# Peptides against a protein of PDB entry 4XPM, part 106

Target 1, 160 residues: chain A of PDB entry 4XPM
Amino acid sequence: VMLHSKNVKGFLENTLKPYDLHSVDFKTSSLQSSMIITATNGGILSYATSNNDVPKNSINEINSVNNLKMMSLLIKDKWSEDENDTEEQHSNSCYPVEIDSFKTKIYTYEMEDLHTCVAQIPNSDLLLLFIAEGSFPYGLLVIKIERAMRELTDLFGYKL
Target 2, 67 residues: chain B of PDB entry 4XPM
Amino acid sequence: DIKGTIAFDTHGNVIESTGVGSQRIEDIGDLSKVTLDAEGFAQVQGDSLLVHLYKRNDITLAVYTSA

## One batch from the design tools (peptide; made by RFdiffusion4, then SolubleMPNN)

Design b2_p18_8_s1 (from b2_p18_8, 8 letters changed)
Fold by OpenDDE base, seed 2:
Structure b2_p18_8_s1 (fold): chain B 160 residues (1-160), chain C 67 residues (1-67), chain A 18 residues (1-18)
Amino acid sequence: as target 1 above (160 residues)
Amino acid sequence: as target 2 above (67 residues)
Amino acid sequence: MLKPKEFVVEEPDIPVLP
């Protein structure tokens, strides 16, 4: 399976949009960030951020990227712990799902004032990670990430 | 997965409906009684559809899904 | 450092419409 950076970036950018309900006026806020990271090291393979009007290579951009790296690492670490803990897998913050006969789990985490949701792309070494403001309900985040993963079937089974 | 939607106000008035939601306006009476969590979210099982509720301000959005 | 956050309503506890 080939990972095309440009295509993945475009996908992630699209996930930033408010919850799409097909022509309803009611919308959530946009995601703050959407990322594909490695399950092994928490390295960012691709990312998208909202309101990223920061000039490229500016100090503000560097700080923003560094923040994403830190968040990615922290979430990966927590996810790794939970994946090795049966109690955490049975908690109400873990949502087993099946997509086209492939099983994965969705986890929700509160990080500071942010709402986060992470899931392993089925049978892959990759995690899909959504970061949103506190106004974005966890329930909707879970629904959003599940539906998003259904569009990433090309990455199912991807190994580094 | 989305089969339809209903958006309604605090008075139960339909703001917008789509899909199966347009045929289930009568559900608003029951949906309006559902207790939402601190973030304005809830889930309710219908006859054959799962309803996802999200309220922000005076607008409640009900999303009908198969699962 | 990260705190799990869950759905308030789970499948077993999901209200059923009359």
Scores: peptide ipSAE 0.020, ipTM 0.582, DockQ to the pose 0.037; fails the geometry check
Fold by OpenDDE base, seed 4:
Structure b2_p18_8_s1 (fold): chain B 160 residues (1-160), chain C 67 residues (1-67), chain A 18 residues (1-18)
Amino acid sequence: as target 1 above (160 residues)
Amino acid sequence: as target 2 above (67 residues)
Amino acid sequence: MLKPKEFVVEEPDIPVLP
C-alpha cells in the first residue's frame, strides 16, 4: 500500500476539527497537532497543525516543525516503553480497542500543559498522534482517535 | 430548560461539562451513588435544580434542569 | 517528561441526551 502524502495530509487536517457533542452545547477546541509518525524512530511522515499563520520556509516554520519532531520522539519513546511493559498496558491510560478485527492500543499522555493521545495503526509501523490543549478531555481524545483510525484502513499493515 | 450537564465515567472522571454543570463537578460524588432504574435513569432533586441521570456504557450523563 | 494520564472509559461513548 502506498502512502499518498496529499491524502494523508488532508485527513490529518480534518482531524484537527473540534469534538462536537451535538446533543448538548459542548464543543472542544481544535487539536493543536495531528501526526502520523513512525513507530520505529518517531519520524514524522505527515502532520497538520492549527497554527497556519507561519509562512513556509520561514525560521518559525522550521522551529515549529522541530518542536513537533521533539514531541513525536518523546511520545514514541514512551509508547515503545509501554508496549514492552505489561504493567503499563494494564494501566488506566491504555485502552485496548478492536477495529474490524484488528487490535491496537490507545495511550493517553500528559505533556506539559498539553493532552496527547497516541495509537498504533493496526499491524503497521505507524502511529497516529493527537496533541490538544489541556481543556480537551482525555476521554474525548480516545473516542476521537479511535474513530479516526477507522478511516485509515488503507494504512493497516503498512510497513516501512 | 437545561441549565447544564456533566458527563462522567465510573471513576468520577469528567468527560464533559456545560453550563452550571461545570461549576458543580463536586456533585459527581453524590451522583455516582444514586441508584438508577433498570433503564439506567434516575432523577434527583438537588438544591434548586433537578438532575436527570442517564447511564449508558459506563458513562453517566447528568442533566441539570429547573424542572 | 511525559506522564500517563488516566481517563478510565471502558467503552468511550458519550451518551445522547434523552
Scores: peptide ipSAE 0.017, ipTM 0.581, DockQ to the pose 0.134; fails the geometry check
Fold by OpenDDE base, seed 5:
Structure b2_p18_8_s1 (fold): chain B 160 residues (1-160), chain C 67 residues (1-67), chain A 18 residues (1-18)
Amino acid sequence: as target 1 above (160 residues)
Amino acid sequence: as target 2 above (67 residues)
Amino acid sequence: MLKPKEFVVEEPDIPVLP
């Protein structure tokens, strides 16, 4: 299986869209960030962010990318710990799911004032990671990431 | 897959409905009794469908999905 | 430091509509 950077980037950009069921009262904010990272090292393979107005090669862009790197590493580390902890896997912040007979888990984490959720792409060395503002309900994040993973079947079983 | 939605107010009045939600207005009585978490969210099983509840500003949205 | 966050479901794991 080959990762095509342009295609993956486009996918992640689409996931940034608000959770909107055509009701103004229930429309969420856009995701702050969406990433595919390695489960082993937390390295970012692809990412999208809602702040697209930052000039290229600016100090602000560099800081933004560095922030994403730090967040991805922290979340990967916590995820790794939880995957090796039976008690954490049975907590109410861990959601086992099955997609086309493939099993994975979704974890929700609070990071400062941000809401995050992460899931291993089934049988792969990759994690899908969403970062949102605190106004984005965790329950909706879980639904969103599960639905997104259903569109990544080509990455199921991907090994580095 | 979203199968339908129902939005209702604190009096149980339908604000809007779509898909299977339009056929399940009777669920409002039961849905209104569900205890929501601190973010105003809950999940409940309704027949063969999973219902996702979100309450904001005295309006509750129910989203019906297959899982 | 990251903290796990739950979206709480009433017991049982998924409440069943009457």
Scores: peptide ipSAE 0.014, ipTM 0.570, DockQ to the pose 0.036
Fold by OpenDDE base, seed 3:
Structure b2_p18_8_s1 (fold): chain B 160 residues (1-160), chain C 67 residues (1-67), chain A 18 residues (1-18)
Amino acid sequence: as target 1 above (160 residues)
Amino acid sequence: as target 2 above (67 residues)
Amino acid sequence: MLKPKEFVVEEPDIPVLP
């Protein structure tokens, strides 16, 4: 299976959209960031951010990317610990799901004032990671990432 | 694991449903009577499923999981 | 630094639907 970087980037950009029920006054903020990272080292393979006001190749962009790298590494480390901890896997912050007969788990983490959600792409060496403001409910993040994962079947089983 | 969801308004109208939630619209009558905590959350048990409730802006989201 | 966060009330009293 080939990783098509352009297609993945576009997918991640689309996931930034708010959770919107359309017909009623219930709408979240946009995601702050959406990333695909390696489960092994927390390296960023692709990312999208809602803060597009930063010029490309600027010092501010570099700092922003560095911040994403730090966050991705921290979340990867916590995820790795939880994957090796039976108690954490049975907490209410861990959501087992099955997509097309493939099993994975969704984890929710608080990071400073941010709400985060991470899941391993089934049978792969990749993690999908959402970062949102504190106003974004964790339950909606879980639903959002599960739905997004269903659109990433081409990455199921992807190995580094 | 998550078995389904229902989102409904203060009038009991279905806004969204997924999975087993699509087959349990009748639960809205009971779910709407549940007292939520200060954060707008609650849990209730129904048959073999656990229902997690979240309410904001008069919209209630119910998430069905295994008990 | 990271803390798990649950979608629901921690250790809630769970009512049973009639």
Scores: peptide ipSAE 0.012, ipTM 0.545, DockQ to the pose 0.033

Design b2_p18_8_s2 (from b2_p18_8, 8 letters changed)
Fold by OpenDDE base, seed 1:
Structure b2_p18_8_s2 (fold): chain B 160 residues (1-160), chain C 67 residues (1-67), chain A 18 residues (1-18)
Amino acid sequence: as target 1 above (160 residues)
Amino acid sequence: as target 2 above (67 residues)
Amino acid sequence: MLKPKEFTVEAPDIPTLP
């Protein structure tokens, strides 16, 4: 299985869209960031951000990328710890899901004032990571990431 | 995946309904008793449907989905 | 340190309507 950068990037960009139920009274903010990272080292393979007002090659852009790298590493580390801890896997912040007979777990983490959720793409060395504002309910993040992963079947079983 | 919605106030009055929600107004009695998390969100199973609850500004939105 | 956050105040199991 080959990762196509353009296709993956486009997918991640699409996940940034608000959770919109076409109801008059409900619409979330866009995700701040959406990433695919390695489960091994937390390296970013692809990412999308809703903040596109930063000039290219600017110091602000570099800082933003560096911030994403740091967040990715921290989340990967926490995820890794939880995956090696039976008790954490049975906590109320771990949600086992099954997608087309493939099993994975979704974890939710608070990072400062941000809401994050992460899940291993089934049977792969990849993690899908969503970062949102605090106004984005964790429950909706979990639903969103689960549904998003259902569209990433081509990455199921991907090994580095 | 959305089958319908119900929006209701603190008195259980229907503000809006769509799809299967329009046919399940009686669910408001049960839905209003559901404990929401600190963010005003919850999920509950109702028959063959999953109900996603979100409360904001004293208005509760129930979204009915198959999963 | 990242803090885990729950889906809901209750267990991950989806409660059933009474």
Scores: peptide ipSAE 0.036, ipTM 0.562, DockQ to the pose 0.038
Fold by OpenDDE base, seed 3:
Structure b2_p18_8_s2 (fold): chain B 160 residues (1-160), chain C 67 residues (1-67), chain A 18 residues (1-18)
Amino acid sequence: as target 1 above (160 residues)
Amino acid sequence: as target 2 above (67 residues)
Amino acid sequence: MLKPKEFTVEAPDIPTLP
């Protein structure tokens, strides 16, 4: 299995779109960020952000990337703890799912005023991470990330 | 563990369905009568499944889970 | 610092479909 960074970047950009049931009245905000990170170190392999108002390679962009790195690390650490904690896995903030014949878990975390959702890509060393505003319901984040995960079958089993 | 979903409008029309939700369209009649909390959420036991309801602007999303 | 968050608000009683 090979990671195609360009294709993955495009995929993550698409996940930024609001959850939309083909109704204007039932529409979420766009995701703030969508990332694929390593489960081992929390390193960002690919990311997308909805805020494109920042010039490329500007100091503001660097600061934003640094913030993403910090959030990624924190979420990876929390995820790692939960994966080793039976009690946390049985909480209502953990959603076991099965895609094809592969099993994984989705976790929801509140980070400051942001709503986050993370899941291990099945049998891989990778995590998919969504970050959204507080107006984005957690339940919809879970549905969104599950659906997105189904489109990442090429990354199933990916090892670093 | 999400087993399926149904999204429907105030007229009971299906907007979207997935998984077991596609086989439980008849539940809309009962689900539409459920009283939601101040945040637009409710939980309802249906057979062996737990249904999580979210309503916003006259559209209701039902998520079916095992618990 | 991270707090788990559930999909729905916890309710003391869960109604049953008729």
Scores: peptide ipSAE 0.041, ipTM 0.562, DockQ to the pose 0.033
Fold by OpenDDE base, seed 2:
Structure b2_p18_8_s2 (fold): chain B 160 residues (1-160), chain C 67 residues (1-67), chain A 18 residues (1-18)
Amino acid sequence: as target 1 above (160 residues)
Amino acid sequence: as target 2 above (67 residues)
Amino acid sequence: MLKPKEFTVEAPDIPTLP
């Protein structure tokens, strides 16, 4: 499987968009961040952030990227623990899903004041990770990430 | 795919409806009884449709989807 | 440390909407 960085980046940028319920009153905020990371080390392969006002190569950009790296590592570690814990897999924070006969699990995690959602791209060494503000309901994050993964079939089975 | 929506107030009055929601106004009675989580969210199974409930500012939005 | 967070799905024993 070939990863096309530009295509993946564009995809992640699109996922940042608010969840549109066709009702202005219930429109969510944009995602703070969307990432594809490695399941092995939590390394960021691609990312998008809604905070695009930061100049490139600025200290603020570096700090923001470093923060993403930290968050991705933490989430990967927690995900890895849960994947090895039957009890956690049966909790109501774990949502088993099947996409075109491929099985995966979606996890929701609270990180300080942020709402996060992570799922392994089926049969792959990759995780899709959404980070949102606390105003973004977990239920919507789960729906959003499940739908997003349906568009990533080319990455199913991707091994590093 | 979203098949329809119903938005209703605390009195069960229809604020707006679209798609299949327009034909299922009677569901408000049952939907209003659903216990929402701390974030004002719930999912309920309705016939062949899944209903996603969101409540904010005393308005409940029901979104009907096939999945 | 991350905390798992749930969202509500109605229990299977709850009647299906007509």
Scores: peptide ipSAE 0.038, ipTM 0.549, DockQ to the pose 0.038
Fold by OpenDDE base, seed 5:
Structure b2_p18_8_s2 (fold): chain B 160 residues (1-160), chain C 67 residues (1-67), chain A 18 residues (1-18)
Amino acid sequence: as target 1 above (160 residues)
Amino acid sequence: as target 2 above (67 residues)
Amino acid sequence: MLKPKEFTVEAPDIPTLP
């Protein structure tokens, strides 16, 4: 299986769009970031960030590449820990799903004031990672990432 | 795949409905009793549909989907 | 440190829709 960087980047950019619940009053904010990372070491293979026209006063910008690398590593480490913990896999923060007969698990994590969601692309060495503002409900993040993974069937079974 | 929606207030009054939601106004009685999480979200299994509940500013939106 | 976060899904104590 070949990873086409341009195509993957375009896909991730598309996932940044708000989740639309049909009504404008219930439309979410855009995702802060969307990434495909390695399950082994948290390396970023592709990423997309939302355009933030609001100046950041903090030294740590959410859309900075260095910040993305840090968050990627932290989430990968927590994910790896949970994948080796039976209790964590049966917690209400772990959501088993099945896509076209392929099984995977979705995890939700709070990182500072951000809401994050991560899932292993079925049978692959890759993780899909969404990072959103605190106003983005975890339940909607889970639905969003599941639906997004359904469009990544070409990456199912991808091994590094 | 959204099949329909119902939006209702804290008194159970219908604000709007679309698709299959327009035919399931009676569900509001049961939906109003569902415990929501800290973000105001819940999922409830219906007959053949999954209902996604999202509450914001005293308005609850129920989204009916096939998955 | 990351904290896991839950969301509510169907549960035994939740009303059943017709």
Scores: peptide ipSAE 0.037, ipTM 0.563, DockQ to the pose 0.038

Design b2_p18_8_s3 (from b2_p18_8, 9 letters changed)
Fold by OpenDDE base, seed 4:
Structure b2_p18_8_s3 (fold): chain B 160 residues (1-160), chain C 67 residues (1-67), chain A 18 residues (1-18)
Amino acid sequence: as target 1 above (160 residues)
Amino acid sequence: as target 2 above (67 residues)
Amino acid sequence: MLKPKKFVTEAPDIPQLP
């Protein structure tokens, strides 16, 4: 399986859309960032951000990317720890899920004032990572990322 | 009349709450135990309020109304 | 810096719904 950068980028951009609860007057903000990172090193393979006001090749862009890299690494590290910790896997912040007979876990993490959600793409060396504002409910992040992963079946089993 | 709402996931996480629902987050424990009908609907009397439960796509919406 | 987070809370003294 090959990663098609353009297709993946477009997918991630679509995940940025807010969650709209039609049953009630509730709508989230857009995700701040959506990323596919490596489970091994936390390296960013693809990303999308709602902040598109940064000029390309600018110092601000570099800083923004560097920030994403840092966040990615931190979350990967925490995820790695939790995957090796039975207690953390049984916490309320861990959601075992099954997608088409493939099992994975969704984790929610608070990072400063941000709400984050991360999940290993089933049987792969990849993690899907959502970063949102603090106003984005964790419950919706979990639902959102689960649904998003269902669209990434081509990446199931992807190894670096 | 709707007095409030709580939306929660299958893990009991609060997705949103409004009105009196914001003060009744603890009800999720009991509401999650309620047996829903084939359409994912149930009604439960709670104190002076009637709770209408709707479950769809792993989201449960509790609507609190006057009895 | 990174903390697991989930929005769940139950009061110890919860009235039982009929």
Scores: peptide ipSAE 0.022, ipTM 0.518, DockQ to the pose 0.033
Fold by OpenDDE base, seed 5:
Structure b2_p18_8_s3 (fold): chain B 160 residues (1-160), chain C 67 residues (1-67), chain A 18 residues (1-18)
Amino acid sequence: as target 1 above (160 residues)
Amino acid sequence: as target 2 above (67 residues)
Amino acid sequence: MLKPKKFVTEAPDIPQLP
């Protein structure tokens, strides 16, 4: 299966949308960022951000991208540690899930004032990573990332 | 995989329902008794489905998923 | 430093609906 950068980018942009109950005042904020990164090195393969008004090639854009790189690496490192720790896998921050008979785990992490959620795309060398404001409940992040991962079946088993 | 939802108020009145949630309005009585964590979340097993609860302000959202 | 946060605190002992 070929990874098309445009298709992946479009997918990630769609995941930024908030959860909204239409009949009542019950709506989350948009995700701050959505990324696909490598499980090996935490390298960003694709990303989307809600800060689309930043001019291209500006200092602000460079700083934003650098921040994403740093966050991706930190989360990847923590994820890698937890994947090698039986106790962490049984903690209240780890959610084993099964999608079409493929098993994976969802982890939630607090990073500064942000709420993050990460999961390995089943049997792949890739991680899906959501970053949201502190007002975005962890529970809804878990539901959101599981739902999103079901749309990435073409990436199941992807190896670098 | 989300199978349905129920949103209800502090009196147990249905505000909104979708999918299997529309067929499980009777669950509100039991769901309203569930103890929520510090962020207003809980999970409970309901028949063949897992129910995710989130309360914000005076509205509770129940999301039904496969286990 | 990252801190773990869980959606469901009672994951090992999930309440059952009647």
Scores: peptide ipSAE 0.021, ipTM 0.723, DockQ to the pose 0.036; fails the geometry check
Fold by OpenDDE base, seed 2:
Structure b2_p18_8_s3 (fold): chain B 160 residues (1-160), chain C 67 residues (1-67), chain A 18 residues (1-18)
Amino acid sequence: as target 1 above (160 residues)
Amino acid sequence: as target 2 above (67 residues)
Amino acid sequence: MLKPKKFVTEAPDIPQLP
């Protein structure tokens, strides 16, 4: 499978949009960040952020990227631990799902004041990671990420 | 996979409805009794549909999905 | 450092409409 960076970036940017429940009054905030990272090392393959108004190569951009790297690594580590822990997989923060006969799990994690949701792209070495503000309900994050993964079938089974 | 929606106020009045929600206005009575979590969210199973509830600013939105 | 957070109680604890 060939990863087209521009296509993936565009996809992630689209996931930043507020969750729309068909009522304007119920729109969430935009995601803070959306990322595809490696399950092995937590390395960022692609990312999108809602605050793209930061000038390129600015110190603020560097800090932002560094923060994303840190968060991705932390979440990857936690995910890895949970994937090796039967009890965690049966907790109320783990949601087994099946997409087109492929099984995966969605995890929700609180990180400081942020709400995060992560899922392994089925049978792949990749994780899809959403980071949102605390105002974004975990329930909607889970729904959002499940729906998003359904659009990433080309990445199913992707191995590094 | 959204099949429909119902938005209703604290009095159970329909604000809007779409899809199968338009045919299930009677569900509001039961939906209004559902205890929401701290974030104003809940899920309930109804027949063959799963209902996702989200409340904000005294308005509750019910989203009907197959799963 | 990261805390898991549930969003919904899975069945059988999910309320059912009559």
Scores: peptide ipSAE 0.025, ipTM 0.709, DockQ to the pose 0.037
Fold by OpenDDE base, seed 1:
Structure b2_p18_8_s3 (fold): chain B 160 residues (1-160), chain C 67 residues (1-67), chain A 18 residues (1-18)
Amino acid sequence: as target 1 above (160 residues)
Amino acid sequence: as target 2 above (67 residues)
Amino acid sequence: MLKPKKFVTEAPDIPQLP
């Protein structure tokens, strides 16, 4: 299975959209970033960020990407630790889910003032990672990422 | 606009609270009685606030927003 | 340091408090 970069990028961009509670006048902010990273090294395979007003190849863009690289590595490391820790898997920050008979876990992490959510794409070497502002409820992040993963069935079982 | 939050367990014990939620711990009694949908979600209108309830596993998060 | 954080949400109708 090959990753189609354009399709994946478009998908991640779409996930940036605010969570809209249709029944009530409640709308979140956009995600700060959405990424697919490797579970092995935390390397970024694809990403999308809000505030794309930064010109390509600008110093600001480079700094932004570098920040994403740092965050992805930190989250990957924490995720890896938790996957090897039974106690952490039973914490209130771990959400086991099943998508079309595939099992995975969703983890929520506070990183500085940001709210993050990460999940292994089922049976794959890939992680889906959402980063949002602190005003974005963790519960909504979990629902958002679960729903998003349901649209990534082509990546289920993807091995590097 | 989020005004505050309360997280509580199945026994009504406070796990965490922020903002207005910290001043409305007594709401847990009523909030715990609210029936959630299949996704573990409900909304409840308070006096001047709207409460969004989210439950996964045995933890419920109440998010208080302006009405 | 990353700290674990909690909870799940979805959007249904708005009832009144009991």
Scores: peptide ipSAE 0.026, ipTM 0.598, DockQ to the pose 0.094; fails the geometry check

